Peptides against a protein of PDB entry 6RGO. Designs and how they scored, part 15

Target 1, 392 residues: chain A of PDB entry 6RGO
Amino acid sequence: MALKLLGFNQDATCFSVISSNKGVTIYNCDPFGKCFELEKSTSNDEELDFLVEMLFSTSLIAVVDKTIGASKRKKLKIVNTKRKATICELTFPHEIMDVIMNRKIICVVLKSDQIFVYDISCMKLLRTIDVRGEKLKSTSKFRNSEAVGDIGVRVSLSTDNNSILCYSSYSKSDKENAPLNDIVVFDALKCIQINVLPAVHQSNIVCIACSPDGMLMATASEKGTIIRVFKTIDTENDEPILVNEFRRGSRPSRISEMKFNHDNTLLACVGESDTIHIFALPVTTTEADANEDDTLQQSSHSLSSSINGLQYISKGLANRFGKIIVSKIPTQSQQRHVAYIKIPENAKYRIGFPKDTTNTIHICGEDGNYLVYSIPRNEVGPCTLVKSNTFD

## One batch from the design tools (peptide)

Design b1_p11_1_s1 (made by RFdiffusion4, then SolubleMPNN; from b1_p11_1, 4 letters changed)
Fold by OpenDDE base, seed 2:
Structure b1_p11_1_s1 (fold): chain B 392 residues (1-392), chain A 11 residues (1-11)
Amino acid sequence: as target 1 above (392 residues)
Amino acid sequence: SEIEEAMKERF
């Protein structure tokens, strides 16, 4: 059977899949099993396509039927899985490309490069962001919608209540084909732009991950060779702070998903390659709680020794045109993965970090495998398989 | 609201 992965929820307690024969199935991770099914609305042998976003371990899901011919690609359904009932439906002017949510906000990304931001509690529209409209009145040549493949606005939302929205924007270049290589950081609750990170890559950004607390953001371009991690809110001399630059590989390979763990110590990436890569982030010791006397000499075997994280304060070389070019960290100082998982080359995988275990990763594949791995702490190497289940 | 009821943890 052809499986399509929809991904994990925010805390990796559930994942969603499309089965060609059944429709949408949501699995619980622990205890492993089916927790919800959405039947096919059409009897046709059409290839099913859906967006399903689940709100944590709740009964709230957002559903979009993207199946060709279904005429529902512009409809968002909010469903109560416990009641098996649609709470509300919203219809958009354009096809829905993505849906992301937390406990406060739901964001809907359209094919028009618009982001609709809603208060989830009442489905009140808070903001419409027009990512094209910040580009001056130059001709809305609809990129011929067929030939402009997978390049659209990318979004990520913090899983906390701060509701930090990161999205890709078009560079202010006078070039007709300006890349989606800027990032905007937006407070989705207050509807305020917090920061703009210009030209974070040379090509279009195809993957973004926000940290759970919204303080960090990871970005990858179409090349998928370099991952950059930035602070979202904090700036140094009005310049973006580059925290890390990771090298996934030397060969171009698309990154489909990135995730931070819940304590911002790890960043995982997955895509078209045979390898999930896991990178270590420096633990920012907040100097704040240095005052309490408790002499527990827990030998923090600081993993500090081998990660000479040269804080390349990338002084943005403002080139002659005042564009902050994030200075590339020298290739020799680009950090590699600390851990990896080998996956089948032909199987798409999705990743999630559970909340309760910072050194555990959940993965699921279109091959019907749900796998739990332990991440090594003290060595660079493969992750250890802890648990496996199969689904259909 | 019906949404706030659905937003309760199930597990």
Scores: peptide ipSAE 0.577, ipTM 0.953, DockQ to the pose 0.713
Fold by OpenDDE base, seed 3:
Structure b1_p11_1_s1 (fold): chain B 392 residues (1-392), chain A 11 residues (1-11)
Amino acid sequence: as target 1 above (392 residues)
Amino acid sequence: SEIEEAMKERF
């Protein structure tokens, strides 16, 4: 059967799939099995397309029927899966492109490049962000929305209660074809813009991941060769906002999904390539643990030396063109993956990090495989398969 | 609310 993957929930306890014959199925990861089914409402041989966002292991899901020709593409349904009941429905002026949520916030992304921010508890609209509205002040030409393919506003939301929203925005360049290569960091609860990261890539941003705590953000462009990791908030210390630059590969390949693990020590990416890449992040020691005197003189020397090269270039060029956040990191400082998983070239995969095991990754494929891998800690190499299940 | 109920009910 043709399977389409919708992805994992925030804690990787469940994943959702579209089956051409059944509609939407949600699987529990452990114990492995079906936990919910949403039946196909139409007998038509139309290719089923859905957005399904699940709130952790709860009975709350957000559903959008994306099927071609459906008037429902503008309708968000909030469903209780245990009751099999629609709680509420919201209708938008434009097609829904994405839905993300945590325990506080739902964000709805429209084809109009608008982000609607709701309080989940009451479905009250907190903010409408018009990503084009900032551009329309500079560019009179409506981009005919028809001709711009798979490039729209990308979003990611922290899974914690801080509700840090990261989204791609248009560069303020007077060019008619300004890329979606800026990032805005937004407090979704307070409805305040925290930061703006200009020109984080040369081309449109196609993938964003926020860390669970909202302190870090990862970005990838259409090229998918370089992943950049940024701090979301400027620390009072003159520390670079750009924390890491990772090389996924030498060949262009679209990244479809990135995720941080729950302790911000790992970043995984998946896409059109035969390889899931896992990168190690430097542990940001929060100053709080510095008081335990434990004399373990272990050789911290090697990692610090690579960061020092960035300090010299920042001061001189910053004055003429607004904060060039992406100083050209020398190609020598680009970190590679620490771990990888080989996947079939023709199967789309999705990734998830379970909360309880920071060195475990869940993956699922359109090939009907659900796989659990252990990530090596002390060596660069392949992940080890721990568990496998099949679904149809 | 029905939403807050759904947010508490686990599978």
Scores: peptide ipSAE 0.580, ipTM 0.954, DockQ to the pose 0.892
Fold by OpenDDE base, seed 1:
Structure b1_p11_1_s1 (fold): chain B 392 residues (1-392), chain A 11 residues (1-11)
Amino acid sequence: as target 1 above (392 residues)
Amino acid sequence: SEIEEAMKERF
């Protein structure tokens, strides 16, 4: 059967897939098995397309049926999986492109480059963010929506209750075709903009990941060769803080998904390449825990010795237009992966980090494989397969 | 609410 991956939930306890014959299926990771099925709304052999976002290990899912007609693509259903019942339905003026949630907030991204922010507890609209309207205020020119293919606004939300929303925005360029290469950091609860990171890539941003705590953000462009990690909230001299610059590869390859682990020590990426890459992040010592244990210094030294060359290039070069350009880390100082997983060529995979095991990664493929890998701690190398299951 | 009931852990 043709499988289409929807992805893991926030804690990688479940993943969702589209099966051509069954509709949407949600699998539990441990114990492995089907935990929910949503039947297709049509008897036809049409290619099924859905958005499904699951809230952790709960009975709450958000569902968009994208299979048939422009009307269904504008409809969000909030479903209780235990009751097999729709709780509420929202209809939008434009096609839904993405849905993300945590325990406080649900964000709905439209093809119009609008983000609708809701209080999940009551489905009250808190904010409509108009990313095009922000561009128009800066450039006075309408973007013809049709000319920009699959390039829309990208979003990521912190999995914690702080609800830090990171989204791609249009650079302040006099050019009609300004790229989606700025990032806005937004407090989704307070409905305030916290930060703006200008021109974090040269081309459109196609992938964003927020850390679980909302303190870090990873970005990748259409080139997918470089991943940048920034602080979300903190600035140095009103300039964005670049924490890391990772090199995924030398050849262009689209990154489809990135995720931080639950302690912000690892960043994984997956996409069109035969390799899942896992990068180590420097331990950000929050100044608060400077008091206790001298004993943990010895084991961290072996991995830290290669990281000492990261001069915090906080100094963005202001270009001749007063724009902060994030200085590129020299190519020689660009970090590589610390671990990797080989996957079949042309197989789409999704990734998840379980909460309780920071050195474990869950992956699932459109090939019907659910795989659990152990990430090496003390060496650069392949991950070790720990568990495998198959699904249909 | 029905949403708050659905937001309870299932597992």
Scores: peptide ipSAE 0.587, ipTM 0.954, DockQ to the pose 0.721
Fold by OpenDDE base, seed 5:
Structure b1_p11_1_s1 (fold): chain B 392 residues (1-392), chain A 11 residues (1-11)
Amino acid sequence: as target 1 above (392 residues)
Amino acid sequence: SEIEEAMKERF
């Protein structure tokens, strides 16, 4: 049967799948098993396409039926899975491209490059963000729909209640083909722009991940060779703070998903390559005032990983248009993965980090495998398979 | 609200 992965929930306690014969199935990770099934409404052998966004392990889901029919692709259903009932339905002017939520906010991304921000508790519209902005006034030419399928606004939302929304935006270019290479950081609760990171890549951003606390973001371009990690809120001299630059590889490969673990110590990425990469982030030891004098001389050989100092983005040449160019970290200062998982080249995988086990990663594949891996702490190497299950 | 109920209920 053809499986299509929808992904993990915010804490990797569940994942969702489209089965061609059954419709949408949600699996619980532990204990492993089906917890919800949305039956196929049509007897037709049509390829099922859905968006499903889960809210942790709650009975609240957001569903978009992307199956045949242009009207359904514009409808967001909020569903109670336990009651098998639609609570509410919203209709949008354009096709829904993405839906993301936390306990406070739902964000709906449209094919028009608009983001609709809702208060989840009452489904009240808080903001419509038009990412095209004033450029829409001149280009009534809808980008021809076929060639543009992969290049749209990307979003990520913090899983906490701070509701930090990061989205890709168009650089200030007079060219019709301005890249989606800026990042905007937005307080989705207050509806305030917090920060703008200009030109974080040279090409369109295709993947964004926020940390669970919203303090970090990871970005990847369509090249997928370099991943950049920035602070979301903090700035230095009104300039973006680049925390890390990771090298996934030398060959171009699309990154489909990135995730931080719950303590911001790891960043994982997956995509079209045969490898899930896991990167270590510098632990900002908040100097807790450990005034406690306990002299236990345990000679832990601290592997002094010379965390080569935070290269502050020196002010690139302000070009005549006040654009800050994010200075590239020299290739020698680019960090590699600390751990990896090999996956089948032809299988799409999704990733999730559980809350309770910071050194564990959950993965699921369109091959019908749900796998739990242990991440090595003290060595660079492969992850160890801990648990496996299959789904249909 | 029905949404707030669904947010409290597990699968």
Scores: peptide ipSAE 0.583, ipTM 0.963, DockQ to the pose 0.891

Design b1_p11_1_s2 (made by RFdiffusion4, then SolubleMPNN; from b1_p11_1, 5 letters changed)
Fold by OpenDDE base, seed 2:
Structure b1_p11_1_s2 (fold): chain B 392 residues (1-392), chain A 11 residues (1-11)
Amino acid sequence: as target 1 above (392 residues)
Amino acid sequence: SEIQEAMSEKF
């Protein structure tokens, strides 16, 4: 059957799929099995398309029927899966492109490059962010860029209660075709812009991941060769802090999804390539004040030894045109993956990090495989398959 | 609210 992956929930306890014959199915990861099914509302042989966001292991889901020809592409449904009941429906002026949520906030991204921020507890609108409107001082006609539906505002939300929203924004360049290469960091609860990271890539940002705690953000451009990790809130001399620069590969390949693990020690990426890449992040040892007590020299020879070479050369090369170009880490300082998973080249995969096992990754494919891998800690190499299941 | 109920109800 043609499967379409919707992805994992925030803690990788569940994943959602579209089956052409069944509609939306939600699977539980452990124990593995179907936990919810949403039947197809139409008898038409139309290719099913949905957005489904699940709130952790709760009975709350957000659903958008994006099926072509369906008058529902502008409608968000909030559903209680246990009751099989629609709690509320919201209708938007434009097609819904993305929906993200945590325990506090729902964000709805529209084709108009608007982000609607809601308090999830009451579905009260807190803010409308108009990502284009910051440019609208220029009377340039909205070219109906029938530009291939792939270039739009990207968003990521912290899974914690701080509700740090990271979104791609248009560069302030007077060029008509300014790329979506700025990042805005936004407190979604307070509705305050916290930070702006200008020109984090040379081309449009196509993938963003916020860490669970909202303290880190990973970005990838259309090239997908370099992943950059920044601090979200913290700045150094009013400049963005680049924590890591990772090299996925030398060949361009789109990254469709990135995720941090729960303790911010790993970043995974997946996309059009035959390989899921996993990168190690430096553990910021907070110098906990070592009060003097007892002797257990557990020689945690953590992978710390290889990371000593990151001289933070925050040389903001203000090029002659006042553009803050994020200082590129020298290519020699660009880290490679520490682990990888080989996947079928033509199969779309989604990734998730479970909360309870920081060195485990969940993956699922449009090939009907749900796979659990162990990530090596002390060596660079392939992940080890621990568990496999199939779904239809 | 029905939303808060759905948020507290585990699968």
Scores: peptide ipSAE 0.535, ipTM 0.959, DockQ to the pose 0.849
Fold by OpenDDE base, seed 3:
Structure b1_p11_1_s2 (fold): chain B 392 residues (1-392), chain A 11 residues (1-11)
Amino acid sequence: as target 1 above (392 residues)
Amino acid sequence: SEIQEAMSEKF
């Protein structure tokens, strides 16, 4: 049977799949089992396409049926899974491309490069963000070549109540083909733009992850060779906004998903390659707890030396030309993964970090595998398989 | 509200 993965919820307690025969199924991770099913509305052999976003382990889901006809693709349903009832329906002027949520906010991304921000508690529209702006609307007519279907606005939302929204935006270059290589950081609750990171990659951004607390974001371009990690907020301290640069690989390969763990110590990425990569983030030791065990210092020294290399390049250039967010980090200072998981090249996988175990990663595949891996702490190497289950 | 009910009901 053809499975299509929708992904994990915010705390990796559940994941969602489309089964070609059943419709949408939500699985619980522990204990493993089917928790919800949305049956097909139609008996037709049409390829099922859905967006489903689950709010943690709650009975609240957002659903978009993309299977049949342009009208359904514009309709968001908010559903109570326990009641099996639609709470409300919203219709948009354009096709829905993505839906993200937390306990405060729902964001709906449209094919028009608009982001609609709602208060989840009452479904009140707080903001419409037009990512193209008024001037760039003219260039949209030429992108109607069917082949450009994969380059759109990317979004990520913090899972906390601060509701930090990161989204890709068009660079203000006077060129008709401005890339989606800027990042905007937005407070979705206050409806205020916090920061703008210009030209964070040379090509379009295709993947964004926000940390659970909204303090960090990760970005990858169409090349998928380099992942950059940034602070979302400028601290008053002359600290560089670019905190890490990771090398996923030497060959171009699309990254489909990135996730931070719950304590911001790990960043995982998955995509079209045979490998899930896990990168270590530097622990920002606040100076206060300097008293406990010396043993973690040796691994931190190699990470700190690479950060000091980043700081030295940023301090030298920042003084003269304004906020150069992307200094040309020498290829030698690009960190590699600390851990990895091998996956089938032709199977799409999704990733999630559980809240209770900082060194555990959940993965699920369109091959019907749900896998739990332990991440090594003290060595660079493969993750260890802890649990496996199958689904259909 | 029905949304708040769905948000409070654990799966």
Scores: peptide ipSAE 0.521, ipTM 0.955, DockQ to the pose 0.856
Fold by OpenDDE base, seed 1:
Structure b1_p11_1_s2 (fold): chain B 392 residues (1-392), chain A 11 residues (1-11)
Amino acid sequence: as target 1 above (392 residues)
Amino acid sequence: SEIQEAMSEKF
């Protein structure tokens, strides 16, 4: 059977899949088993395509049927899984590309580069963000640059109640084909733009992850060789703060998903490569916990991530040709993974971090494997398989 | 609301 992965929920307690014969199935991770099935709306042997976003371990899901016709691709259903009932339906002017949520906010991304922000409690529209309209305000000409192919606005939302929304935006370049290489940080509750990070990559951003608390974001371009981690809200001298630059690899490979763990100590990435990479983030000691004098002997294999000093992305000198020269972060500051998981070649995998075990990662594959790995703490190496289950 | 009920119910 062809399986298509939809992904994990916010706390990795459940994951969603499309099965060609059954429709959408939601699995519980522990105890492992089927929790919900959404029946196939069609008798035809058509390839099923859905968006499904689950709200943590609740009976609330958002569903978009993308299988049949341009009309269904524009309809969002909010479903109670326990009642097997549609609570409400929203219809959009354009195809839905993505849906993200937390306990406060649901965001709907359209093929028109619009983001609709709703109060989830009542489905009231709070804001429409027009990413193309923002580009048009910067560039006086109505250039309908249709996004060529799979390039569109990318979004990530904090899983907490602060509801920090990070999205990709078009650079202020007068060029017709300005890349989606800016990041906007938006307070989705207050509907206020907090920050703008210009030209965080040289090419279009294809993956964004927000930390659970909304204080960090990770970005990757179409090249997928470098991952950058920034502070979302904090700035220094009105400049973006780059916390980390990670090297996934030397060969270009698309990153499909990135996630932080619940304490912001790890960042995982997955995509078209045979390897899930896990990176360590520097623990920002908030000054408060400095009092427990616990003489943890610095075993000399401290991964001294030499905090290669906070490289300010200086506002690139606007040289006479409007090239924002992203200051080339010296290749010497690029950190590699601290842990990895090998996955089958050409298998699509999704990742999730459970809330209660910060050194554990959940993964699932279109090969029908659900796997739980332990992440090594003291050494750089492979993750250890702890549990395996299969699904159909 | 039915949404708030679905958000309060464990799966």
Scores: peptide ipSAE 0.543, ipTM 0.960, DockQ to the pose 0.883
Fold by OpenDDE base, seed 4:
Structure b1_p11_1_s2 (fold): chain B 392 residues (1-392), chain A 11 residues (1-11)
Amino acid sequence: as target 1 above (392 residues)
Amino acid sequence: SEIQEAMSEKF
């Protein structure tokens, strides 16, 4: 059967797939098994297309049927899977391109470059973000939307209750062809723009990941050769803080998904390449004020590992139009993966990090494989396969 | 609400 992956939920306890014969199926990861099925709405041999976003291990799913006609593609259904009942249906003016949620917020991305932000608890609209309208306020000319294929607004939402929304926006360039290479950081609860990261890549951003706590964001462009990690909220002298620049590869390859683990120590990426890459992030020691006085003498040799690698990112060269260009980390200081997983060529995979095991990654493929890997901590190398299951 | 119920119910 042709499988299409919808992806993991926020804590990688479940994943969703489209089966050409069955419709949408949700699998539980542990114990492994089918937990829900959404039957096809039609008997036609039409290629099934759905968006499904699951809220953790709850009975709440958001569903968009994209299979049949322009009308269904504009409808979001909120479903209780246990009751097998639609709780509510929302209709949008344009096709739904993406749906993302946490315990507080649902964001709906439209083909119009609009983001609708809802309070999940009552489905109240909190904000409509018009990324195109923001562009039009900054640029005098409408782009005819027809000619730019797979390039739309990308979003990522923190999985915590802080509900930090990161989205791609159009660069404030007077060029008719302004790329989607700015990032906006948005408090989805308060409906306030927190930060703007200008021109984080030279080309359109095609992948964004927010950390679970919303403090970090990873970005990749159409080239997919470099991944940049920024602080979302913190700025230095009103400039964006680039924490890391990772090299995925030398050859262009589209990144389809990136995810942080739950403690922000790892960033994984997957896409059109035969390799899932896992990068290590520097542990930000939150200086917990360990003011407690306890005198115990133990002579723990201070391994003064000289991680003096806070390279002060020198002031971005203001291009002729006053735009901050994120300074490139020298190619020699670009970190590579610390771990990797080989996947079948041309198989689409999705990734998830379980909450309970920060050194474990869940992956699933359109080849029908669900795989659990252990990530090496102390050595650069391949991940070890721990568990495998198949689905249809 | 029905949403809050669905959010509280484990799958």
Scores: peptide ipSAE 0.568, ipTM 0.965, DockQ to the pose 0.852

